# Ledger of designs, part 47: peptides against a protein of PDB entry 5CWW

Target 1, 194 residues: chain A of PDB entry 5CWW
Amino acid sequence: VPKLQGPFDFDLNPEDEQDDEVELKDIYVIGEKPRVADLMRGEEEELEMMKEDQHNGLSLNIICLLSTSGQVKICLDIDGVEAQWLPPRSKNKRLFAPPPEPPSLLTFQTFDTLKPAEVTPDGWPMFSEDATSPYSFYVTHPAGITYISLTPWVFRLESELQSDSEAGTEFRIDLLAKGQGSERDRIFTQTRTQ

## One batch from the design tools (peptide; made by RFdiffusion4, then SolubleMPNN)

Design b2_p30_6_s1
Fold by OpenDDE base, seed 2:
Structure b2_p30_6_s1 (fold): chain B 194 residues (1-194), chain A 30 residues (1-30)
Amino acid sequence: as target 1 above (194 residues)
Amino acid sequence: SAAEERKRRAVLEALKKALAKVRKERVIKL
């Protein structure tokens, strides 16, 4: 039986965000791509097709959270939350080892998809997949549709994770953190017909 | 390898530090 994952701790949430103020409505998960080192243990033929795919993925899970207000939070699974199976109920009273500290998600970016005037109490924002890109998706709301792409930073982060050199890593990571991050484009706005 | 894992950890720690510095600026409003 799969173990329920969570609760997750959110590391580096915006300072102005109180954990109790954000009602989540939807979750979108982009699974990690296998690391090159992990693939090298597989058969050589699967390696060639995946080599092209490896340059376009992130070796971290990405957890996207969507609030009732249309705020998106992009989180990174830095601890590597693996799918855990419930340990077989060994009736042995294994001393409650303190529950391992809940895995922490690193808040990479937070952004709005709705203007304050577009937020409604009955609004139901939802994620929708982009079939053309694993690192792009849509936020659909009655007020409009927003395209989101993680591609601009995903490639750069993965390049640092795979780099053999530590030279300049801190500088490039500082630029990545200070950059615009994800692409965000409102592709449709619902005009209220009066 | 152990070297790759150390590098990966170093990148993630650098990212945490970098993100902590810009924490106040991260909410991108419309």
Scores: peptide ipSAE 0.556, ipTM 0.913, DockQ to the pose 0.789; fails the geometry check
Fold by OpenDDE base, seed 3:
Structure b2_p30_6_s1 (fold): chain B 194 residues (1-194), chain A 30 residues (1-30)
Amino acid sequence: as target 1 above (194 residues)
Amino acid sequence: SAAEERKRRAVLEALKKALAKVRKERVIKL
């Protein structure tokens, strides 16, 4: 039987955000790409095809959360949350190891997709995928459509995760954290026909 | 390898520390 996982702890969540105040409406998950080292056990031909895909991927799961207000939160699964199964009902009261610390998600970035005046009680923002990139998606709302791309920082983060050199890693990670991060562009705005 | 896993963990710890310093700036309003 699959174990129900969660709730997740949100590390580096916005300070002004109370965990109980944000009504989530949608979740978008970008699954991790396999690491090159894990693929080296396969045939060379599969390795070349996957190398081209890997240079554009992240070896971490990304969890995107969308609130009723159109706020997007981009989180990284840094712990590598694997599917857990309920332990078999062994009748032996093994000393319950202290419950493992709940898996933590690292909040990478939070941003609005709707202006306060666009937020409506009947408005329901939703994610939709971009067929052109696994690291790009749309937030759709009756007021408009916002394009989001994680590509600018995903590539840089994966490059650091795969780098054999420790030289300059801290500096490049500091630049990544201080950078603009995700691309956000309002591609469509619905004109209220009076 | 065990060395690669240590490197990955070190990168993620560095990222966590870097993001903690700019936590307020990572909330982008319209």
Scores: peptide ipSAE 0.596, ipTM 0.940, DockQ to the pose 0.804
Fold by OpenDDE base, seed 1:
Structure b2_p30_6_s1 (fold): chain B 194 residues (1-194), chain A 30 residues (1-30)
Amino acid sequence: as target 1 above (194 residues)
Amino acid sequence: SAAEERKRRAVLEALKKALAKVRKERVIKL
């Protein structure tokens, strides 16, 4: 039986965000790409095809959270949440292992997709995938559609995660954190016919 | 490898520290 995963702790959540203030409406998950080292157990030919795909993906799960207000939170699964199975009912392991610490998500970026005047009580923002890119998606709302791309930083982060050299890593990570982060573009706005 | 996993963890810790310094700037309003 699969174990329910969660609750998740949010590391580096906005300081002004109280848990009671943000109602989540949708979740969009970008699954991790398998690491080259984990794929080395396969046939050599599958390995060559997968090497091309591996250069283009992040080896971390990305969890995107969408609030009622159209706020998007981009989180990284830094603990590597694996599929947990309920331990078989083996009667005798009374090893009260302390409950595993709840998995933590690292908040990478938070941004609005709606202006305050576009937020309505009946408005329901939703995620939708971009079929052309695994690291791009849309937030759809009656007021408009926002395109989001994680591509500006995903490649750089993966390069650091896979690098053999520690030289300059701290500097490049500092630049990554200070950078603009995700691309956000309002591609459609519903003109309120006054 | 165990060395790769240690490095990966070090990168993630560096990222956490870097993001903590710019936490307010990582909230983008409209």
Scores: peptide ipSAE 0.594, ipTM 0.940, DockQ to the pose 0.810
Fold by OpenDDE base, seed 4:
Parts: structure tokens; C-alpha cells; sequence
Structure b2_p30_6_s1 (fold): chain B 194 residues (1-194), chain A 30 residues (1-30)
């Protein structure tokens, strides 16, 4: 059976995670916020509106993946940043160029939203947005609803991406990687009516 | 700027290296 290499290569997936064992049910994309440097090329009015939004944004796309088991994988599109500087693909129509390697997603965090006993074959976990924050969302399942917020680390990561100082960056990034990461809170649990 | 882009790349590389070290610890179970 040809392994369906998904449209994305997942860099730094858990070593114990066999890609073949994870059935994805849903994908949630948080689009990148424009970088201050990119805004400085636009009209001044767009700059002011986006400055307020930038304080809570990440200048990288975030790809959230949801498995049938209710496992969430938070991935960063790191190649989207590099693609802006790739010299225009030389139009050499080599008809046999290997398919472009799927963009690599950097796996930032993986966490469960369901207990093992809540996982059912007929379960259909889904993402839903939080209208109050682009970096918060819900995972809904018949067993319950889990609130997720990426804000605790998104702000810190963006601060490093925008920092002019190289001093302490490695240390702060190491702390970010070792930190608790995303907020996860079960806001609703379905009581089995006996 | 070219300096900003270099900084961003350096941050992302640092992040990749940092995440590689804690890869197993980033799986949070219930």
C-alpha cells in the first residue's frame, strides 16, 4: 500500500508516533500575521491597525492537526518564511523534476484532548474557532469540549522573531521549547446518562 | 531587512534544535 505521504512532511514528530497509525480527522490553520518589516512597505494606515494586532500575532502559519483519538498536533510552517526568498524557480521544465518535497511542518507540541476511555470508533473530534482570539480554539467531541490556547508561547516566539537582539535568544528559545506550551482546558464533559 | 531575515532564520533554527532535544517531552497525555 503506498504510504499516503500527506501533503506535509512533519518534522520532529514524536519518535514513537508511527505516521501510519494516526488517522487525521480535522485541520485548523491559523494564518500568519504580517511582519512589521512587511508592513513598513505598505500605507501608514495599514501599519497602525496591524501594530495593535501584531502584539498578539505570530508571523508564521500554524497548522493544527486533530486525530481520531483526539490528539492535537501543533505545527509551525517554517518553510513559508523561506519561500519568500527562494529565487524564482528557474522555469526549466524538467518534466521529471521530482514532486516538490512537501513543505516541512515543524511539530511544536502534541497533546491529547481525550482520555483513552473516551476514544470511540465512531467519535469525530473537530476543531472550532474562538471568535475572541485567533490563537484560541476548541476541540469538540461527543465526550467533551476542550479549550486550547496557543497564546502562552505564540507571544514569546513572535517576540524572539521580531527581536533585534541576538543576546539570550538561544536561552529563551530553549525555555520556550521546554515550557508547558499551549493551554489546554476541558470546559465540558458529557455525563453518561446511565 | 536582510538582518531581520537572518535573525528570524536563526530563531527558527534555534527553535528546531530546542524542540529536537525535548521531542518526547512535548507529548502531553491526559
Amino acid sequence: as target 1 above (194 residues)
Amino acid sequence: SAAEERKRRAVLEALKKALAKVRKERVIKL
Scores: peptide ipSAE 0.556, ipTM 0.913, DockQ to the pose 0.819

Design b2_p30_6_s2
Fold by OpenDDE base, seed 1:
Structure b2_p30_6_s2 (fold): chain B 194 residues (1-194), chain A 30 residues (1-30)
Amino acid sequence: as target 1 above (194 residues)
Amino acid sequence: SAAEEEKRKKVLEALKKALAKVKDERVIKL
């Protein structure tokens, strides 16, 4: 059953709850990689191709949030992993099971795609996909286009999620948190003709 | 900045906690 994405709880937002009501304008979701166990119903040849694909994706959903100001929040669906690791609860959802708790999102990174002078009331930033990479996308705005890539950290995070060794975990996570975040490149800037 | 370092620390702690949960759940299934 596709879990309806939302409502999301931001319980793990490292940004202090300064109620600066960041007006959300767009959402971009990068779905988790498919599980091999769910794919084992396919032919053996599909299994070999999917083993290669297993190395190329994150086992967590990534949710990117875009504000009116061009601020991007990169969020990780941590509870999605809990649900992933829960055996398919037998369809005996007793009629009185409490509603599933909304997934808790961890804000991994927040950054701006626009300069303060580029923010306009009529300027609406939007996400657009990169057909060449599932972990790359664009933020389009009348002032410019920004390329974003999550590849600098996504594969390292996945390697840590798959690691059975506790040895060096703290060090590797520290490198993830302190290391190079998402790549950002302004590929186009519209010069305001004065 | 000091604020960026604090944010990174919060993210680190949250990631550690999240990964610990994932690993614990993985061990229980395995």
Scores: peptide ipSAE 0.202, ipTM 0.732, DockQ to the pose 0.048; fails the geometry check
Fold by OpenDDE base, seed 5:
Structure b2_p30_6_s2 (fold): chain B 194 residues (1-194), chain A 30 residues (1-30)
Amino acid sequence: as target 1 above (194 residues)
Amino acid sequence: SAAEEEKRKKVLEALKKALAKVKDERVIKL
């Protein structure tokens, strides 16, 4: 039986108390690219459609976090959600292995979707999917709608993860880290009729 | 393969190191 992993206790390390307690309102998960081994069990027709999509996917889960203020954090699941199988009910009191360490999320990018003047106490930002791309989504708020795309960096990161060449990897990853990789476009703004 | 996993690990370690240097980004343990 697969162990339900969750809720993700975001134990923000208490030493990081000085960053404003980002009150999370929504979470958007972009699943990792299906492993080729998992595809080998599907019918032959599903295999062809997934081959094209596979070239553009990241082999890591992406966790997007949205705060009340409209701040988005793009996090990478580094350790991967290993399918924790419930240990077989062996009658022998094998010492419970300590619970596996919770998966570490690496914050890749943080950005705001709202201006400070647009943040309202009653405003509730939410994620919504883009049906045209798994790596694009919207943040909706009463003040406006922001389109976000991870596509500019996802492919580059995946190419490094799959690269056989160690040469220049650090440099290319440093460029990924330093870049504002995600696209962010305000597609709608609610004009307050004064 | 074990070699691919080790390469992946090295890239991820490099990514972590780069992000920590550039963005003061925090690892959230879930």
Scores: peptide ipSAE 0.153, ipTM 0.639, DockQ to the pose 0.319; fails the geometry check
Fold by OpenDDE base, seed 4:
Structure b2_p30_6_s2 (fold): chain B 194 residues (1-194), chain A 30 residues (1-30)
Amino acid sequence: as target 1 above (194 residues)
Amino acid sequence: SAAEEEKRKKVLEALKKALAKVKDERVIKL
């Protein structure tokens, strides 16, 4: 197990150590919302449209991981946030810079899209985008299709990241973590034609 | 600002602590 020896020892719950045996099949990335400073260089109309869209966006990259069993992990790129606010550390490109440490991913939620009886060795789940929302997507498998939406929590998380007050932040984040997770709806199930 | 950076750090620390409590969920049988 490559322990991400970041200063953030994510004590991966020992239950997450069993997740190291999970064969990943697909990855879906939801990019962070554009920075307001980058938008100020655009056309005013584009800036207004992007501001409206930004109200529904997250300032973090979201990385969704899909296993062969149809398990989805929703991860937040925490290092991306630090990199946004830290002046670009002049990483002295030592010729032998170790490969960039993998981003410190914080697992927000893990869930299944398949029933145990639907998991097959030859079954391959895949992600697909939802053209109607950047924070919604599908998991397709021969057994069925599951719609997933991150909208129940993304806005609340962004509100905390942009809040002006630190007061009660830990409490609100605890409520966020314990609150409504991602929406998951099985929209199609393959009926075994006997 | 330095205050905004410190604030974000605190939010992230709190988030990490809270999310360590997030449990695996199963597909809800409709």
Scores: peptide ipSAE 0.150, ipTM 0.587, DockQ to the pose 0.425; fails the geometry check
Fold by OpenDDE base, seed 3:
Structure b2_p30_6_s2 (fold): chain B 194 residues (1-194), chain A 30 residues (1-30)
Amino acid sequence: as target 1 above (194 residues)
Amino acid sequence: SAAEEEKRKKVLEALKKALAKVKDERVIKL
């Protein structure tokens, strides 16, 4: 049985994010690309499929949080959330290793998918995957559907994580942070027939 | 390698410093 992971530590958020008690409705996780060393233990066929995806994914997990208001928070897992399984109920008093420190999440971007007039107390926004890209997804709400793509920044961030040159790294990361974040497109809006 | 891990750490530290300066763009480009 998967262990519920959390609470997540948000200490890496800038102080100006009022921790308004944002009621979360959904979570979407994009797993890190598998490490090449872990792939070398797999059969040759899995290695060919990963070479064809020229878009080498990010070497960090991405955690997307969705509020009742349709706010999306995109977080990077810096410490690496290892999938924790509930220890089997075996009666042996294995000294529980101290609970791992809660993973530190860095908020990369926060944005709204709904207009203030579209937010309702009974609204239930949800994530859904895009079958065409691991770094794209949809937010569905009764008021409409929003497409989101992380591709504009994910590739550039991964290139920095793999770069051998320290020269200009801070500048390029500053450009990533200040530049265009995630792509957002409202693909459907439900017109209230009054 | 230990050198790759150190480089990754430096990039992440730089990212943290950069993001701390970026105010939430509440710009609803709708």
Scores: peptide ipSAE 0.167, ipTM 0.620, DockQ to the pose 0.463

Design b2_p30_6_s4
Fold by OpenDDE base, seed 2:
Structure b2_p30_6_s4 (fold): chain B 194 residues (1-194), chain A 30 residues (1-30)
Amino acid sequence: as target 1 above (194 residues)
Amino acid sequence: MEAEEEKRKKVLEALKKALEKVKKERVIKL
């Protein structure tokens, strides 16, 4: 049985986002890709097919949060929250390990998918996957559908995480942070039948 | 292994600092 993980701490939330006002409606998780070093423990023959997939993935979990207002928050799991299973019901009261520090989520980007006039009290925005890309997804709402892609920054971030050289890393990371970030495109808008 | 993990940590620290500087600009409105 998977262990319920959390609470999570959110790092770098916008100051204007009072966390108290954000009602979350949906969560979309993009699981981390294994690091090259972790795959080197496997059989060499399966490694070649996995190497092609490795170059295109982020070795961090991405947590996407969707509010009632259609706001998306893209968060990075910087602590590397591994999938935990409920420990087998060992009858031995093992010593209370100090509660692990709550994992931190780094807010990479926040963006709206709905205009203020499209937000309704009964509106239920939802995530849906893009079957063609692991780093792309849709936000669906009665008012419309928005395509999101994380590809513009994911590859660049992973390249820095995998790099052997620290030379220029700070500069490239500064450029990544200042960049446009995620692609966002409204692919469908519901016409109000007058 | 240890050097790679230390580097990853440095990259993530750099990212955190970079994002903090542009925190307001990372909120994209319609």
Scores: peptide ipSAE 0.573, ipTM 0.928, DockQ to the pose 0.780
Fold by OpenDDE base, seed 3:
Structure b2_p30_6_s4 (fold): chain B 194 residues (1-194), chain A 30 residues (1-30)
Amino acid sequence: as target 1 above (194 residues)
Amino acid sequence: MEAEEEKRKKVLEALKKALEKVKKERVIKL
């Protein structure tokens, strides 16, 4: 039986985000693409089909968190969450290995999808996939629909992770962090019938 | 393999440091 993983520790939360108990409503996970180096261990024929898909993906898991207020937090799994299995019910009290340290998530960006006046107690924002891109998705709420795309930064980050040269990496990463980040576009707004 | 992993680690450390400097600007309100 697969073990449920979590809780996660969040790195780089703004200190001024009061521990206002951000009630999480939904989670959207974009699984990591395998690294070219990890595929070199496979049979040659499966390697060619995977090479085309590899150039377009991030070799890190992305975890998107959605609050009841419509706030989205984009997090990167920098430690790599490995699949854990429940230990077999062996009667021997084998010294339980200390629980693995909780995986750390790096907060890349936080943004609102709803105005304060659109937030309602009965309004439940939800994620939905974009069938055209693995790095794009929607936040749906009764007040409206917001399109999100991670494409502006994902390709740039992966190019740094795969590059052979360390020259200029720090400068390019500083530019990536200072950039606009994710695309956010409200594609539909529910008109209040007066 | 080991050199590539060390490089990935350096990139991620640089990213963490870069994001820490701009942590307030990475919160986008409506």
Scores: peptide ipSAE 0.572, ipTM 0.928, DockQ to the pose 0.782
Fold by OpenDDE base, seed 5:
Structure b2_p30_6_s4 (fold): chain B 194 residues (1-194), chain A 30 residues (1-30)
Amino acid sequence: as target 1 above (194 residues)
Amino acid sequence: MEAEEEKRKKVLEALKKALEKVKKERVIKL
């Protein structure tokens, strides 16, 4: 039986976000691309097909959270949440193993997709995929549609994760953190016909 | 394997520290 994973701890949540006030409406998960080193155990034919896809992916799960207010939080799974199955009921519950610490999600970026005047109590923002890119998606709401792309930073982060040299890593990561984050563009706004 | 995983860990630790410094600037309002 698949284990329902969670709750997750959120690292680097904005101080002004009382976690208690953020009603989540939707979750969008971008699965990690497997590491080349992990694929070396597979058949050579599967390895070639996956190599082309790996150069364009992040070797971390990305968890996008969408609030009722249309706020998007982009989180990175730093710990690597593997698909967990419920352990077989082995009779030896070592009663004294502390529960495994919940996986920590690193908040990479938070941004609004709705203006305060567009937020309605009955509004239901939702994620939708972009068929052209695994790292792009839309937030749809009755007030409008916002395009989001993670591509500007995902490739740079993966390049650091895969690099052989430690030289300048801290500097490049500092630039990545200070640089432009996700692309956000309102592609459609519903004109209220008065 | 071990050296690559250790390096990956260092990158992620550096990222955590970098994001902590710019935590407020990474909240983008409309």
Scores: peptide ipSAE 0.572, ipTM 0.928, DockQ to the pose 0.821
Fold by OpenDDE base, seed 4:
Structure b2_p30_6_s4 (fold): chain B 194 residues (1-194), chain A 30 residues (1-30)
Amino acid sequence: as target 1 above (194 residues)
Amino acid sequence: MEAEEEKRKKVLEALKKALEKVKKERVIKL
């Protein structure tokens, strides 16, 4: 039986976002690419194929959260949440180990996909994948479709995670945080025929 | 292996600190 994982702790939530008021409707997960160090256990041929793939991925899980309002929160799984299975119910009252600290999700960016006038009580925004890129996706809503791409920052972040040099890391990460985040483009808007 | 993990941890800590500084700017409204 899969272990229920959560609640997640959201690091760096906007002060104006009362998490308690955000009704989540959908979750989109971009799985981590394996780290080169983790691949050293594989066959050399798998390592070469994965080195080419590693130039095109992030070695962190990305958790995208979508609210009823069409707000997207892009979170990074810093702790590396692995799929856990419930331990077999041993009848022994194992002293509840203190509940593991909830995995921390680092909020990288939050953005709206709907205008306030487009938000409806019956509106159900959903994620959909982009077959052309693992780091691009769509938010679909009756009011319209928004394209999102994480590519502007994902590759730069991975480059820092893979860098052997500590020199300039803090500066480059500061630039990454201050820089342009995810691409967001409304590709379709539903014309209300009045 | 240990040095790479330590470096990775440092990058993530730096990212956390950097994002804290720009927290308000990372909320993009329409």
Scores: peptide ipSAE 0.575, ipTM 0.929, DockQ to the pose 0.796

Design b2_p30_7_s2
Fold by OpenDDE base, seed 2:
Parts: structure tokens; C-alpha cells; sequence
Structure b2_p30_7_s2 (fold): chain B 194 residues (1-194), chain A 30 residues (1-30)
């Protein structure tokens, strides 16, 4: 039986000790898409048409976290890549299996969607989906709406995950990390007409 | 897959190495 993954531990570097005080308000999950190699176990000929659908999403779960202040964390479920099976329901072995190491989330990016002056105690930021793209979404707050897209990096990361070449992977990943992060655009701002 | 593990380890190392620069980048986009 596939293990439902969770709770997740945040491998937050201790320098993010200030992040432990972040009150989360919403979570948006983009589920992993099947790996092309796992789909191809049967049909070589459909491989070429499915390669043209290069919009094969990331073979990792993406967990987006939203704080009361409008801070967004984009996290990757790096442990979810390995099929975690539920330990066999052995009736009598209280095998102290070491508590399964909680799946670690890798924080890919952290950014704000609100200016400090827009943050209000009664403000409740929320995620909403973009019906046009599985890797795009909105953060809605009374002060405004922010569009977010993961497209700039998701497909590149998936290409590295699926590549057969180990040569230059570290260098390409370093470039990916330093490169363009998630797209962020404020599409609406509530004008307080005083 | 051992390869996927290596990619993710490389990503973790890259994000840690460039953490300060990434925070500065993301702050400037505000």
C-alpha cells in the first residue's frame, strides 16, 4: 500500500530560526506527475509524442506554504521520489523500525507577496489555482492579487531528473539554483481611495 | 534512482551555497 506522505519536516537551515515563528495560513500542493521512464515501460512508439508534450510536470511533489504576512515558501518533497511503502503490517513485530525519517522538504524559494505596509492583522492571504497552468497559481489578499508561476525552473529541474547524462549535472543544477526563480507579478492592487 | 538522488543532493548544495544571493535576489523583486 503506498504510504500517504506526511507530516513533512522542514529541513530549515538554523539560519532560518526566524522562520520558526511564521504562522502558516494556507497550503497549496502540486502533485508529482509520473516519470516518463515509468510511463514508457510499455510503449516505445508513444515516447516521441510524449516527448513533444515536454510539459510533463515535475516528478516531485511541490508544497507551497503561505504565511499571515504573505510570505510564500516553495518546497520540494525530495523524499517522495522513492516509493515509500507502508511497512508490512506485521501483527506482532513492534519492530521499532526507527521512526521513518519524516519526509524532508527542501525549500527552493522564499519570497513575499505583500509589502510591509499591506500586512494587516486581519489579512488572510489565500492560494487559488490557475486553471490555465498546473504550475501557476495566485495569492489573494485584501491588498491585492499576486500571480506566481513555477514554469521558469520546473521543466529544467525535471529535465535533469530524467537525464541519462551525469556529466555536468552539478554545474547545470548550480545554474538552475542561481537562475530565474519563480515568476511573481502583482496583477491587482486594491487602491484605498481615501 | 541513484541519479535522482545525486540531482537532489546537488540542488540542496547549490541552494545552501547561494542562499544569501538568492535571498537578496528575491528581496529585490519586491
Amino acid sequence: as target 1 above (194 residues)
Amino acid sequence: SEKRKRVLEALKKALEKHRKELLERDAKLL
Scores: peptide ipSAE 0.601, ipTM 0.945, DockQ to the pose 0.619
Fold by OpenDDE base, seed 3:
Formats: sequence, structure tokens, C-alpha cells
Structure b2_p30_7_s2 (fold): chain B 194 residues (1-194), chain A 30 residues (1-30)
Amino acid sequence: as target 1 above (194 residues)
Amino acid sequence: SEKRKRVLEALKKALEKHRKELLERDAKLL
């Protein structure tokens, strides 16, 4: 179990023993968007600017991990939402609060961006942002460029997180989990001129 | 909120339940 001593503990289920051999090359973080309920308490002027961004993003941090083999893991920071509910530490008690338990990441999806024949020992895949969407990005590698979009599921998940209806939540979440994952499109392939 | 926690627990359970099917789906896209 690789304890990534990073700011995130990967509670990788011990059955994912195969993940111990995955060398991470890059990390891409999509920060949480403010919840609509928290926006409604702000000054009216900031609310109008955020209404134009009709796509209220996910109220969870998303952590994308990229291996040397071009494998992408999309993880959700579940505990980061609970950390905002920690009562503001009153300044005066140096209570040694136990070190905050590192946030547990939930792996939502894992997929490859490279074919087995494209993986090289000296390959260095990297993330790059998409200027047009906070929920889209690219994986760049010498063999090619892959576009990734989280839009097929991220807005549906946020709708469930914001819903006032408890009825049918488990059923809708089950459909979301089985539904369309992240979009993945190879937009460029380097043809090896033999 | 207790509700958000329930949604996330439901998601965790759904992903665990369908793990094999999801792995097969994601493997076929290559």
C-alpha cells in the first residue's frame, strides 16, 4: 500500500495491490466550486456573475493522477467536504488536534491513454489544461495527444449533491456509476515514419 | 451535510458493486 505522504492519502483498497507498481508522473487538480447555497449568502453582485457560468461545477475537488504508462485515475476528494465543517479552531486552545486524517480519495474511473505498443520506458506523459472548460484537459505524450472531458458525469453528480429529494437518490447514483464515464478522444497520433 | 454524505456513500457502494463491469467497459474503449 503506497502511502503517498502527499496531502492526500490514497485509501487504495488492499485488493488493488497492482497499484503499488504504478509510478505516478503527473497530477492535475480541479478545485471545488462554491455550493449554490453558499453563493446565495454572498453579495448580490457576485451572484449575477456566477449565474452566467450556468455550469455550476462540482462541489468536490477532483484529483487526476497520471502514470508513466499513460494510465489516468480520476479521484474525488470526499473528506475535503467534511473538513469545511470542522468548527473554526478557536485561536486559544493549542489542543493538539490530531493531525487531520489525510483526505480519503474515491477512485471514480481508471483508463489508459496509450496503447501497450506506445508505452516506452523513457516516455513522459503530462497533463495540460483546456482553456475552454475547467472539466476538460489533455494528456500529452510523444506518441500522441488525448482529450479528456468529465462533463458526462460531473454535472449529474453535482445535481444529486444539491438535490433536496432523498427519494430515489440511491437508484439515480447507481445509474450514474453505470452510465457514461469520462469522454476520451485521441486527437493526435504521431505516425512513426518507418 | 448528512445528505451529501449519503450521496457519496451511495456512490462508493455503486462503484464497488459494478467494479468488474466498469473495468470491462473501460478496457473496450482502447
Scores: peptide ipSAE 0.602, ipTM 0.944, DockQ to the pose 0.596; fails the geometry check
Fold by OpenDDE base, seed 4:
Structure b2_p30_7_s2 (fold): chain B 194 residues (1-194), chain A 30 residues (1-30)
Amino acid sequence: as target 1 above (194 residues)
Amino acid sequence: SEKRKRVLEALKKALEKHRKELLERDAKLL
C-alpha cells in the first residue's frame, strides 16, 4: 500500500517565519518530468517524443502555495518525493520510524497577486490551470485574475540540472536566481461599480 | 546525481544571497 505522503512540513526557515502567519488557501502542484538520464533506461521512442515535446519540463516537482492575501510562493522539491511504501506491519514493535524528514522545499519566488486594498477577509484566491502550458496557471480572486508563468526560468533550470558541464555552473545558477522570475500579469480586474 | 545535488545547493545559496533583491524585484510588480 503506498504511504500517503504529506502534509508537507514546510521547514520554513525562521526568517520566513514572518510568512508563517500566512493562512494558505490553495496548493498547485506541477509534477516533475522524467529525468533524461532516467528516460535513457526506457525505450528510445520515449526519448524521441521528449525531444519533440519542446516543453522539456522541469525534473523537479513545483509546489505553488497561495495565501488568503493572494501571496504566491513558488517552491521546488529539491529532495524529491520518493514513493514510500508502508513498512510491513511487523506485529509487535511500534518502531516509530522517525517521520521521514519532510521534503525540503526551496522557495524560488514569493510575490503578491493582490494589492493590499483588494485583500478581503472573505476573499478566497484559488489556483486554476492553464490548459495551454503545464508551467502556467491563474490565480483567481473576486478582485481579479492574475496569470502566472514559470517558463522564464524553468527551462534554464532544467538545462543546468541536465548539464554535464561542471564549469561555470555556480555562475549560471547565480544569473538564473537574479534573472527574470515568474511572469505575473493581471489579466482582469473587477471594477467596483460604486 | 552528485552534480544535480550541487546545482540545487548552488541555487539555494544564490536565492539566499539575493533574497532582498528578489523581494524588491517582486514587490515592484504590484
Scores: peptide ipSAE 0.601, ipTM 0.945, DockQ to the pose 0.635
Fold by OpenDDE base, seed 1:
Structure b2_p30_7_s2 (fold): chain B 194 residues (1-194), chain A 30 residues (1-30)
Amino acid sequence: as target 1 above (194 residues)
Amino acid sequence: SEKRKRVLEALKKALEKHRKELLERDAKLL
């Protein structure tokens, strides 16, 4: 039986301790894509059909968090959800394995989708999927709809994760971190009828 | 793999190092 893993510990930098009061409203999970090396172990025919889809994903789970204020946190599961199978109920439970530490989430980016004047106490922001891309989604709120895309960095990060080159990795990752984050575009704004 | 671990550690360090700049960047897009 697969063990449900959770809760996740947020490696929130201690300066974000003031963000501990952020009321979460919704969660959106983008599951990891299989690594190319894992697919190479399959039959040749399945390899050809999956080749087109293989180039287009991150081999890490992405967890997006949405607050009542419309703040989005994009987190990476860096420890990987290793499928922990519940050990069979053999009487010799080595009781002494410390409980596996919850997987640590790395916060990649935090940004707002609402202006301060659009935030309402009873606002219900929600995630919605984009059928055109697994790495794009919408945040819907009564004030408007915001499009978000992770494509500016996801493919670059995956390229580094799959690369065999050790040279220049730190430099390329530094450029990735400083570069364009997630795309954010307000596609619809509700006009307040005065 | 050991390489994936190194990439993720480098990413963590880069995000920590540039935290202030990243927060300022992300605040301007509203």
Scores: peptide ipSAE 0.601, ipTM 0.945, DockQ to the pose 0.664

